# Ledger of designs, part 28: peptides against a protein of PDB entry 1LOE

Target 1, 181 residues: chain A of PDB entry 1LOE
Amino acid sequence: TETTSFSITKFGPDQQNLIFQGDGYTTKERLTLTKAVRNTVGRALYSSPIHIWDSKTGNVANFVTSFTFVIDAPNSYNVADGFTFFIAPVDTKPQTGGGYLGVFNSKDYDKTSQTVAVEFDTFYNTAWDPSNGDRHIGIDVNSIKSINTKSWKLQNGKEANVVIAFNAATNVLTVSLTYPN
Target 2, 181 residues: chain A of PDB entry 1LOE as posed
Amino acid sequence: TETTSFSITKFGPDQQNLIFQGDGYTTKERLTLTKAVRNTVGRALYSSPIHIWDSKTGNVANFVTSFTFVIDAPNSYNVADGFTFFIAPVDTKPQTGGGYLGVFNSKDYDKTSQTVAVEFDTFYNTAWDPSNGDRHIGIDVNSIKSINTKSWALQNGKEANVVIAFNAATNVLTVSLTYPN

## One batch from the design tools (peptide; aimed at target 1 N142 L173)

Design b2_p22_6_s1 (made by RFdiffusion4, then SolubleMPNN; from b2_p22_6, 8 letters changed)
Fold by OpenDDE base, seed 5:
Structure b2_p22_6_s1 (fold): chain B 181 residues (1-181), chain A 22 residues (1-22)
Amino acid sequence: as target 1 above (181 residues)
Amino acid sequence: FSATGNSRVDVVSLSGSSELKL
């Protein structure tokens, strides 16, 4: 069995195990993806490729990821566009901004994307988001249009704890989010 | 990770693990 594990509790100014893209950078021991400016995309990738699929056996890895994030909007009633955790090919580059969250380019299913994302979507896009208009968590497979969503109440400026787990045997992805404080 | 829009988005901590049967 091939195993991988890592932990980052403080993001340093020279964080060697991250690849920064767009506006992504580290400051004050945090990874900052966006700084509340228009028309920007900020991304960060774990620099070591993780072997999650074996071509010989066809096996897919079990994995679990935990992280804490903060969305701090100047106006709680106007929050755009969102935040994602995603898995993509090692040479992935920033994609379309705005409602596409820098990860996708279309609401149409595109197998060539080879991207799975968990979105924390703060902005309602009529063309693909759930019709109730709620901020939501979504699971996105090769499309910004989620295969499943759940309403999520943003606590502006507060730390959210997230756990994402994948069970290869059942092919089930689970997402949990809590605000401990 | 990726973020877009008009808000500051920070990641405070990160951990991960994987297990692949060969």
Scores: peptide ipSAE 0.742, ipTM 0.959, DockQ to the pose 0.934
OpenDDE base, seeds 1, 2, 3, 4: peptide ipSAE 0.733, 0.656, 0.644, 0.723; ipTM 0.957, 0.940, 0.936, 0.955

Design b2_p22_6_s2 (made by RFdiffusion4, then SolubleMPNN; from b2_p22_6, 8 letters changed)
Fold by OpenDDE base, seed 5:
Formats: sequence, structure tokens, C-alpha cells
Structure b2_p22_6_s2 (fold): chain B 181 residues (1-181), chain A 22 residues (1-22)
Amino acid sequence: as target 1 above (181 residues)
Amino acid sequence: FSATGNSRVDIVSLSGSSELTL
């Protein structure tokens, strides 16, 4: 069994294995995806040393990813659009902005996207989001229209802890989010 | 990670682990 682990608690300007796209950058030891500026896309790709897939056997790794995020909106009643943690081909480039979160281009299933995303969606898009209009966590497979969602209460300006785990044997992805304070 | 919109989005910390059977 091949095992890998890593931890980043301070994001430096020359952070190893990070590729910045759009407005993504590091400052004050944080990874900043977007500022409070409309019509922007910010991305950061981690060229992970984790071996997720073995070409010889076809086996897929079990993995656990943990991160802490902060969404700081100038107006708590007008928060758009959210962010994703996603897995995509190594040559991935920014996609459609706004409600597509810079990761997808359609609500229609597109296998050529080869993208799985966990979205933390703060803005209700009538065309594809859950009808209750709640801010939500979603699991997206090759489409911005989530295969599963759960309502999530945003705490503006507060740190949220996220754990994403994948079990290769069961093909189950789990997501948890907590506000410790 | 990818973000869009009118809010500041920061990632404060990141960790990961994996287990691959060969």
C-alpha cells in the first residue's frame, strides 16, 4: 500500500505545488481565491504528490482532504457566488464564471469535463439549484447541477472546517462542515 | 479550488492523505 500525506498551515508566495489561475494568489499566509470584486474567477490548483490512480492496476486511492475556509462578504444579504473544491485533469483551465463557479460550463451532464467538485454555493441560481433557495453544499459530477445537496448556514467572516473523504471500495464521497467558533 | 463572485474567499489551511493499494 502506498500512502501519502501533506499539510499546509501557512500559504507562502512561493508555495510549492500551487498553480494560480485568474485572481488566485497568496497573502498574509492565506490562499485568496477571490476578493470582493464582481465578475472575477480565482483558482488555485494543487499539483498534489498524492498518487490517486494507478494505471497498471486501475486502483483508485482512498483519500481524505481537510481545509479551513472563510467567506467574507461585504453584505451578508447579497453573497455570490461561492467556491468549489474540485478534481479535474492536470491541464484544467478556468471555465465559466458566476454561478458556474469557474469550474463548469453547463447544467447538462458533460463527460468530457472529467470534473468532480464539492461546491459551497452561496447564491441561488433558479435554473439548477435546489428549489428551497438555501445556501448549500453540493456534489457536482461533470455538471454544475449537483447530484446531491445539503443546506448550509453561512457564517459570514467565520472560519469553517471541511472534511472531504472518498472510499474507493464503495465509491462514496462524504463531506462535513463545521463552524468551531 | 475555484471561486467566483462578490465576496472574499480565503483558504486558511489545507491537508490531505491517501491510501492506494497496488
Scores: peptide ipSAE 0.760, ipTM 0.960, DockQ to the pose 0.852
OpenDDE base, seeds 1, 2, 3, 4: peptide ipSAE 0.748, 0.662, 0.740, 0.744; ipTM 0.958, 0.939, 0.957, 0.959

Design b2_p22_6_s3 (made by RFdiffusion4, then SolubleMPNN; from b2_p22_6, 8 letters changed)
Fold by OpenDDE base, seed 5:
Structure b2_p22_6_s3 (fold): chain B 181 residues (1-181), chain A 22 residues (1-22)
Amino acid sequence: as target 1 above (181 residues)
Amino acid sequence: FSATGNSRVDVVSLSGSSTLNL
C-alpha cells in the first residue's frame, strides 16, 4: 500500500506545490482565492504528485482531505457566487466564472470535463440549483448541476471546517462541514 | 480550490491523506 499525506497550516508567499490561477494568491499566511470584488475567478491547485490511480492495476486511491475556509461578504444578504474543492486534470485552467464557480462551463453533463467538485454555493442560479433557493453544498460531476445537494447555512466571516472523504471500494464521497465557534 | 463572486474567500488550512493499494 502506498500512502501519502501532507499538511499546510500556514500558506507562505512561496508556498510549495501550489499553482495559482486567476486572482488566487497568498497573504498573511492564508490562501486568498477572491477579494470582495465582482467578476473575478481565483483558483489554486495542489501540484504535488499524488498517486491516486495505478495504471497497472486500475486501482483508485482512498483519500481524506480536510480544510478550513472563510467566506467574508461585505453584505451577508448578497453573497455570490461560491467556493469549491475540485479534482481535475493536471493541466486544468480556469473555466466559466460566476455561477459556474470557475470550474465548469455547462449544466449539461460533459464527460470531457473530467472534473469532480464539491461546491459551497452561496448564490441561487435558477437554471440548475435546488429549487428551494437555499445556499447549499453540492457534489458536481462533469457539470455545475449537482448530483446531490444539502442546504447549508453560511456564517459570514466565520471559519468552516470541511472534511471530504472518498472510498474507492464503494465509490462513495462524503462531505461534512462544521462551524466550531 | 476555486472561488468566484463578490466576497473574500480564504483557505486557512489544508491537509490530505491518500492510500493506494498496489
Scores: peptide ipSAE 0.747, ipTM 0.957, DockQ to the pose 0.885
OpenDDE base, seeds 1, 2, 3, 4: peptide ipSAE 0.744, 0.644, 0.632, 0.721; ipTM 0.957, 0.937, 0.933, 0.955

Design b2_p22_6_s4 (made by RFdiffusion4, then SolubleMPNN; from b2_p22_6, 9 letters changed)
Fold by OpenDDE base, seed 5:
Structure b2_p22_6_s4 (fold): chain B 181 residues (1-181), chain A 22 residues (1-22)
Amino acid sequence: as target 1 above (181 residues)
Amino acid sequence: FSATGNSRVDIVSISGSSTLNL
């Protein structure tokens, strides 16, 4: 069995194993993907390859990822657009901004994207988001149109804890979000 | 991670573990 683990509790100015794209950067020991400015995309990639799939055996890795995030919107009633945790080819580049979250380019399924994302979507896009208009967590496979969603209540400026787990045997991805305080 | 829009998005911490049977 091949096991990989990592932990970043403080994001330093010269943080190793990160590739910053767009407006992504580190400051005050945090990874800042976007600031409160318009028309921006910010991304950060883990630059150390993780062996998720073995071509020889066809096996897929089990994994668990935990992270804490904060969304701080100047106006709690107008929050756009959200963010994703995603898995994609190592040479991935920023994609379409806005409601596509810098990860996708279409609501149509595109296998060439080779991207799986967990979205934390704060803005309702009529063309693909759940009709109830709620802010939501979504699982996106090669499309910004989620294969599954769940309503999520944003607590502006508060830390949220997320756990994402994948079981290769069952092909089940689990997402949990809590506000501890 | 990837974010867009009009709000500040910070990642405070992250950890992960993966296991691949060979």
Scores: peptide ipSAE 0.758, ipTM 0.960, DockQ to the pose 0.919
OpenDDE base, seeds 1, 2, 3, 4: peptide ipSAE 0.746, 0.738, 0.737, 0.743; ipTM 0.958, 0.957, 0.957, 0.958

Design b2_p22_8 (made by RFdiffusion4)
Pose (drawn by RFdiffusion4):
Structure b2_p22_8 (pose): chain A 181 residues (1-181), chain P 22 residues (1-22)
Amino acid sequence: as target 2 above (181 residues)
Amino acid sequence: DTTYTLSQTLTTAQFKAAVAEV
């Protein structure tokens, strides 16, 4: 049995238990992944590796993460590219920016990726996004093309509360985001 | 409240292909 847990309710200026990659930094008690600036990537990782499954027993971890996040755009129309919570190898480095969200490099399945991410995607990329053109939540496994999506209406500058849970008994990954009110 | 939900059931193979062992 192994458990890993943590909570950070207010981020401080020297959050030593996070690894920052790209433009990720903490400011005014928030984790800032990108400022409202063009063509940039920010990533932050919890510093401890987490044991998610075991080859000797074949057991896989149950887990839950929750967080509140804000997307603040200049207006409701010109908004790119989005935000992900991701599970990746211990040595993960930033991948392609733009619509690939710093996490993937292709629309095709890439076995060497070994990452699954839940995306909160605010820009329709004709090549791989749901053709309806809506902003959406997606589950991505080794590809920027989501295996599943749900349209989501962004509330600019507002807090969204999200819970992502994995049940090892069913292998169900559930994602819930709620806007207050 | 306005809530958006999404879920996906993964096979063990899919899960392990996407997640590296430590």

Design b2_p22_8_s1 (made by RFdiffusion4, then SolubleMPNN; from b2_p22_8, 9 letters changed)
Fold by OpenDDE base, seed 3:
Structure b2_p22_8_s1 (fold): chain B 181 residues (1-181), chain A 22 residues (1-22)
Amino acid sequence: as target 1 above (181 residues)
Amino acid sequence: DITYNLSHTLSLEEFKDGVAEV
């Protein structure tokens, strides 16, 4: 079994394994996706394609990713949409529609997107978000409308540790978000 | 620590539709 792995502890301007899209950039050894302005989309892609599913053999890869993020959103009513971790085709392009986290372009299931995402959503979009209006973690498949969500209390400005794992034997995608004490 | 966990079992169709064929 072939294994692909990478680790980025410090983000620099010469990251050869990242492709920046839109307004994404590095500063102070961190990856910044937006500049807190309206209608901005920033993305970063791992530069090498990763084989997840082999249609010929039916083999599916397990994967685990971990990262730490910080969201500054002191005003819950004037906030950006949040951010997302995603897996998409190699030729994926930023999507500019508001509320779609730069990844999707429809609330309807669209298999042509071929995108799986985990969203950390800080803005309530009436058209597709859970009706309770809570900030939430969501699992998205080919739609900005999550197939599953969990209410999440954002700790403003605090580091959250995230682990996302896919078990190929069970087809279970798991998300764990921890705010350390 | 405060931990949030979320999981979902992807259907075969969801998985196939969600990832590109190699």
Scores: peptide ipSAE 0.508, ipTM 0.881, DockQ to the pose 0.896
OpenDDE base, seeds 1, 2, 4, 5: peptide ipSAE 0.468, 0.456, 0.495, 0.507; ipTM 0.825, 0.805, 0.856, 0.884

Design b2_p22_8_s2 (made by RFdiffusion4, then SolubleMPNN; from b2_p22_8, 9 letters changed)
Fold by OpenDDE base, seed 4:
Structure b2_p22_8_s2 (fold): chain B 181 residues (1-181), chain A 22 residues (1-22)
Amino acid sequence: as target 1 above (181 residues)
Amino acid sequence: DQTYTLSHTLSKEEFLDGVAEV
């Protein structure tokens, strides 16, 4: 089984391997997905397409991605909707912002979306988020309504190290988020 | 360190529907 691994630790102003959509841009070695304005959508795509599923051979690839993110809100109790890592078709375009994180348009399952996402959701949307209201990590398949979630305590302004791995043999998607000491 | 882990076994239907055919 083919394995694809990639890690993004720094973002330069002339980042060659990213395609920016919406309000996404790089500054200070960081990728900024949103401006400090209401309801913005910023996305960055890896410029080289990744083959996850080959329909001809039936092969499914393993993948591992690592990145570090910071959510820096003026008030830890007043944050935006969060962000997401996603896999989508090569011609993907920004979708609905806000609670849809620029990746989805509905809580209804839509297989035509062909999008798998890991959300780091900092805002409770009553219509689809876990009822406990916790900020959470979620796995989303073709819907903003996560198929599985994990409560997560945001550390405002702190770097979180994320590893997302898919095991093709078991079909297990694993997300690990660590705030290092 | 504070670590959070979430794992999910994707169903065949979810996987095939969610991942673009290439």
Scores: peptide ipSAE 0.532, ipTM 0.891, DockQ to the pose 0.875
OpenDDE base, seeds 1, 2, 3, 5: peptide ipSAE 0.527, 0.478, 0.506, 0.530; ipTM 0.889, 0.839, 0.874, 0.891

Design b2_p22_8_s3 (made by RFdiffusion4, then SolubleMPNN; from b2_p22_8, 11 letters changed)
Fold by OpenDDE base, seed 2:
Structure b2_p22_8_s3 (fold): chain B 181 residues (1-181), chain A 22 residues (1-22)
Amino acid sequence: as target 1 above (181 residues)
Amino acid sequence: DVTYNLSHTLSKEEFLDGVPEV
C-alpha cells in the first residue's frame, strides 16, 4: 500500500503542485476558478497522479480531502453554475458545456468519463437538477445528474469548510460543508 | 455553525466506472 498526501495553505502565484486549466489561477494566496464574467471555466489539478483503484489487485484507496471556499453571488436570481471537487483521469480536460461545471458533458451515465465529482451547484438546470430548484450539494458519477443531493443554502461571501471522505471498506462517500459562526 | 451533510454508498459498478483505473 501507499499513501499520498499534500497540503496547500497558501496558493502561490506559481503553485508548483497544481496544473491550471481554463481560467483557473491564483491571486492573493487564493485559488480562483473563474473570472467574474459569463461563460467561463477554470480548473486546477493536483499535478501528481493519485492511485485510487488498481484493477489488477482490486485494491481501492481511502481518501479524505478538506478545503475552504468562498462564493460571491449577491444576487440569488443571477448567478453562475457553481463548482466541483472532482477525480478524473490524468488527461482530463475542461468541458465547456453550460451547466456541466467544467467537468461533465452529459446527463447520461458515461462510464468512459471515469469521473467522480462533488458539486456545489448554485444554478438550477431544469434538465437534470433536483426539481425543487434549491442550490445543492451533489455527488456525481460519470454524469452531471447527481446520484444524490442535499439542499444547501449558500451564504454569500462566507467561508465554507468542506470535508470529503471516501471509505473503501464501505464504499461510502461523505460530504460535510460547514459555515462557522 | 451551519452544517450540511451528504453521504452516498456507491455500488461497486459505480465506483469502478467512476474512479480512474491505475
Scores: peptide ipSAE 0.599, ipTM 0.922, DockQ to the pose 0.899
OpenDDE base, seeds 1, 3, 4, 5: peptide ipSAE 0.565, 0.590, 0.518, 0.553; ipTM 0.929, 0.918, 0.898, 0.902

Design b2_p22_8_s4 (made by RFdiffusion4, then SolubleMPNN; from b2_p22_8, 8 letters changed)
Fold by OpenDDE base, seed 4:
Structure b2_p22_8_s4 (fold): chain B 181 residues (1-181), chain A 22 residues (1-22)
Amino acid sequence: as target 1 above (181 residues)
Amino acid sequence: DQTYTLSHTLSKEEFKDGVAEV
């Protein structure tokens, strides 16, 4: 089985492998997706389509991606909705912002979305988020309502290292977020 | 280090047409 791996460690102004949508832009070697304003949408797409779906066999390749993010919030307990890593059709356009993270439009499963996402959700949306109100990592399949979540304590202003991997043999998607010492 | 891990089993069909086909 083929493995696709990509990592984004720096986001310079001359980044050639990203397509910006919405409010997305790069400054100071960081990718800024939004200005933390209600319902704003900023997205960045990999400029080259990634081949993971085999139309003949219906199999999905192994893939691993890694990146680092920083959330700077004026108040550690009052922050925007967060962001996602997502896999969507090549012609994908920004979707509903805010709690929908610019990737989805509904809490109901919608197969036409054809989107798999990992959310790093910093805001509690009563309608679909885990009732404990925790900031969380979520796996989203065709819906903003995660099929699984993990409580996550945001370290404001600190770099988080993320690894997202799909094992095609087991069909397991794994997300790892680390705040290094 | 503080590490958070989340895993879930997905249907391969969920990736159909989600990215360029091989």
Scores: peptide ipSAE 0.515, ipTM 0.834, DockQ to the pose 0.662
OpenDDE base, seeds 1, 2, 3, 5: peptide ipSAE 0.492, 0.460, 0.502, 0.508; ipTM 0.835, 0.782, 0.828, 0.862

## One batch from the design tools (peptide; aimed at target 1 T9)

Design b2_p23_1 (made by RFdiffusion4)
Pose (drawn by RFdiffusion4):
Structure b2_p23_1 (pose): chain A 181 residues (1-181), chain P 23 residues (1-23)
Amino acid sequence: as target 2 above (181 residues)
Amino acid sequence: SESASFSFSSSLTDIYVGAQDTS
């Protein structure tokens, strides 16, 4: 049995239990992944590796993460590229920026990726995004092309509360995001 | 035979993403 848990309700200026990659930094008690600036990537990882499954027994971890996040764009129309919560190898480095969200390099399945991410995607990329063109939440496994998506209407500058849960008994990954009101 | 139980949890607040202008 192994458990890992943490909570950070207000980020401080020297959050020593996070690893920052790209432009990720903490400001005014928030974790800032990108400023409202063109062509940039920011990532932050919790510093401890987490044991998610075990080869000797074949058991896989149950887990829950929750967080509040804000996307603040210059207006409701010109908004790119989005935000991900991701599970990756311990040595993960930033991958391709833009519509690949710092996490993937291809539309095609890439076995060497070994990452699954839930995306909150704010920019339609014709090549791989749902053709309806809507902003959406997706589950990505080893590809930027989501295996599943749901349209989501972005509320600019507003707090969204998200819970992602994995039940090891069903292998169900559930994602909920709620806007207050 | 052997078995194990694993878990992870976290709770985070106010993750800010400044979106870029695409104009």

Design b2_p23_1_s1 (made by RFdiffusion4, then SolubleMPNN; from b2_p23_1, 8 letters changed)
Fold by OpenDDE base, seed 2:
Structure b2_p23_1_s1 (fold): chain B 181 residues (1-181), chain A 23 residues (1-23)
Amino acid sequence: as target 1 above (181 residues)
Amino acid sequence: SSSSTLSFSSSLNNIYYGAADTS
């Protein structure tokens, strides 16, 4: 079987295995997606294409990824939208629509987007987010409207450890978020 | 210190060849 793996423990100013899009950049060994201003989008892509799905056989690869993030969002109303981890075609471009987390452009399902995302959503968008208004983690397939969500109690300014795993045999994506402190 | 974990899962569709990984 084919296996691809990589690890980035510290983000350098000249990170060779990342492609930055929009306002994404590195500073002080961290990846920064957006500045604290409205209407900004930043993304970072792994620089090499990854074979996830075989068009001839239909086989899908297993994968697991982990990362740590910090969000500063002290209140639920005067905050940015959050961020996503996503898998998309190699020619993917940032999307600028508000609330779409730089990844999607509609709540309508569009298979041509070929995008899977895990959203860490800190802003309530009435048109597609869960009606309870909670901050949430969502699994998104070809739409900003999540196929599944889980209410998430953000610990403001604290590091969250995330593991995202896909099991091809069961076709299940699992998201785990841990605050170690 | 204490830790808290939130975990959930869903079935996926439409994973494609030539994908890029972004966080």
Scores: peptide ipSAE 0.305, ipTM 0.674, DockQ to the pose 0.029
OpenDDE base, seeds 1, 3, 4, 5: peptide ipSAE 0.150, 0.050, 0.201, 0.269; ipTM 0.593, 0.527, 0.596, 0.665; seeds 3, 5 fail the geometry check

Design b2_p23_1_s2 (made by RFdiffusion4, then SolubleMPNN; from b2_p23_1, 8 letters changed)
Fold by OpenDDE base, seed 2:
Structure b2_p23_1_s2 (fold): chain B 181 residues (1-181), chain A 23 residues (1-23)
Amino acid sequence: as target 1 above (181 residues)
Amino acid sequence: SSSSTLSFSSSMNNIYVGAADTS
C-alpha cells in the first residue's frame, strides 16, 4: 500500500506545498480563503497529488485529516458562504457561482465532477440548503446539494477543530467538529 | 459528528486535497 501524510502547523507567506487559486493567500500564519468583499472565490490545494484509487485492486484509500478554522459570521444574512474541505481531480478549477463554495456549479448530481466536499455552510441558499435555514455541516458528492447535513451552532470568531475521516471498508465519511475551551 | 456513505469514481486516480470559500 501507499501512504501519504503531511502536516502544516503554520502557514508561511510563501508556502511551497500549497497551490493558491483565486483570492486564497496566507497571512499571520493562517490561510485566508476570501477577502471582505463580494463576489470572490479563494482556494488552496495541497501541491502534491494524492493517489486514492488503486487501478489494479480497485481499492480506495482510507484518509484522515484534521484542521482548525475560524469563521466570522455575526449574522446569518450579511456573510460569506462558509467554508469547505474538498477532494477533486488534479485539473480542478475555482468555481465562481455564488453559494457553491468555489467547488461546485450545480445542485444537480454530476458524476463527471468527481468532487467530494465537506461544507461548513453559513449562508442559507433556499434552492438547495436544508429548509430549516440552520447553519450546517454537509457532505457533498458531485453536487452542492448535500447528501447529508447536520445543524451546526457556530461560535463566532472561535477556532473550530475538525476531523474528517474516510473508511474505505465501510464506505463512510465521518465529520467531527468541536469548539475547545 | 456526522457521517454518510461516500463513493468515488473509478477514474479518479489522482486528486488534490483543498479548501475553498466564496463571498
Scores: peptide ipSAE 0.277, ipTM 0.724, DockQ to the pose 0.056
OpenDDE base, seeds 1, 3, 4, 5: peptide ipSAE 0.106, 0.279, 0.265, 0.055; ipTM 0.596, 0.696, 0.678, 0.562; seed 3 fails the geometry check

Design b2_p23_1_s3 (made by RFdiffusion4, then SolubleMPNN; from b2_p23_1, 9 letters changed)
Fold by OpenDDE base, seed 3:
Structure b2_p23_1_s3 (fold): chain B 181 residues (1-181), chain A 23 residues (1-23)
Amino acid sequence: as target 1 above (181 residues)
Amino acid sequence: SSSSTLSYSSSLNNIYYGAADTS
């Protein structure tokens, strides 16, 4: 059984194992995905492609990803869209459509995108977000319209710990978010 | 926390792990 792992404790100014797209950059040992301006997109990709599916055996890999993030969103209306962790093909390109979190371009299911995302959504888009208008965590498969969502009470400016795990045997993706303080 | 079924296409071989945001 082959295992690939990596860890980034601090983000440096010359982080060679990341591919930056759009306005993504590092500052003060943090990864910053957007500048403090409207209508921007920022992404960062792990530079080494990962084999998640083996064409010879048909096996799909398990994976576990953990990270810490901070969102500054003083209100629910005049804020950025939020943030995503995503898995996409190596030719993935940043998407500029507002509300699509930089990874999608439609609420319609598009199998050809082959993109899976976990969204931490701070902006209510009436066209596809849960009707209750809550900030939410969502699992997105080939569409910005989540296949599953859960309300999320944002602690503004506080560090959130996230764990995302995929079990290939059951085809279940699990997301957990906690605030240690 | 939340969970959901995730199915990958057989063509999803080489992938990037990434993070993204828009403002």
Scores: peptide ipSAE 0.240, ipTM 0.680, DockQ to the pose 0.056
OpenDDE base, seeds 1, 2, 4, 5: peptide ipSAE 0.163, 0.228, 0.107, 0.149; ipTM 0.705, 0.705, 0.690, 0.668

Design b2_p23_1_s4 (made by RFdiffusion4, then SolubleMPNN; from b2_p23_1, 9 letters changed)
Fold by OpenDDE base, seed 2:
Structure b2_p23_1_s4 (fold): chain B 181 residues (1-181), chain A 23 residues (1-23)
Amino acid sequence: as target 1 above (181 residues)
Amino acid sequence: SSSSTLSYSSSLNNIYYGAEDTS
């Protein structure tokens, strides 16, 4: 068996195990994805490739990741799009299309993207988001149009704890978001 | 406290053959 693990409790000014793309950077020991301006995209990648699928056996790895985030979005109409946790090919590049969260570029399914993302979406994009307009958690497979979503009540400016787990035996991806207070 | 959980079944090896190296 093969196991890869890492932990970052404080994001340093020169975080060695992260690759920053676009406007992603660290400040005050936090990872910041975008500048506080319109039309920005920022990403941070774990610097080492991760083997999640074995082509010889067809086996997929189990994985679990946890993180804490804060979003400032006091309303639903004058805010940014949100962010994702994603798994993508090693040569992945940021995408600049509005509403695509820097990861995708179409609502059409494209298997060549080889990208899976969990989105925390704070802006209603009429073309692909759930019609109720709720902020939501989504699971995205090769498309910005989520294969599954759940309404999420954002607590503005509060820390949210996230756990994302994949069980290869059951092929179930689970996302849990908790506000401790 | 408040919690929201979303689960979905998806096989990651089916998204594209050769997707062994990811970031």
Scores: peptide ipSAE 0.249, ipTM 0.723, DockQ to the pose 0.027
OpenDDE base, seeds 1, 3, 4, 5: peptide ipSAE 0.230, 0.097, 0.216, 0.207; ipTM 0.665, 0.640, 0.692, 0.675

Design b2_p23_2 (made by RFdiffusion4)
Pose (drawn by RFdiffusion4):
Structure b2_p23_2 (pose): chain A 181 residues (1-181), chain P 23 residues (1-23)
Amino acid sequence: as target 2 above (181 residues)
Amino acid sequence: SAAADHPKIEVVNISFSSSLNLS
């Protein structure tokens, strides 16, 4: 049995248990992944590797993560590219920016990726996004083309609370985001 | 074509837990 847990309710200026990649930094008690600036990527990883499954036994971990996040755009129309919570190899580095969300490099399945991410996508990319053109939440496994999506109406500047849970018994990954009110 | 602007993206708080059984 192995468990890993942590909570950070207010980020400090020297959050030594995070690894920052790209423009990721902490400011005014928040984890800032991108400032409202063009053509940039920011990533932060929890510093400890987590044992998610075991080859000897074949057992896979149950887990839950929750966080509040804010997307703050200049107005409700011109908003790109989005935000992800991702599970990747211990040595993960930033991948392609823009619509690939710093995490993937292709619309095709890429076995060497070894990452699954839940995306909160704010920009329709004709090549791979749901053709309805809506902003959405998606589950991505080794591709920027989501295996599943749900339209989501962004509330600019507002806090959204999200819980992502994985049940090892069913292999169900559930994602909930709620806006207050 | 007009380019979209990138927003400011922040995480306000976070928590995580996991449990793996090795029996």

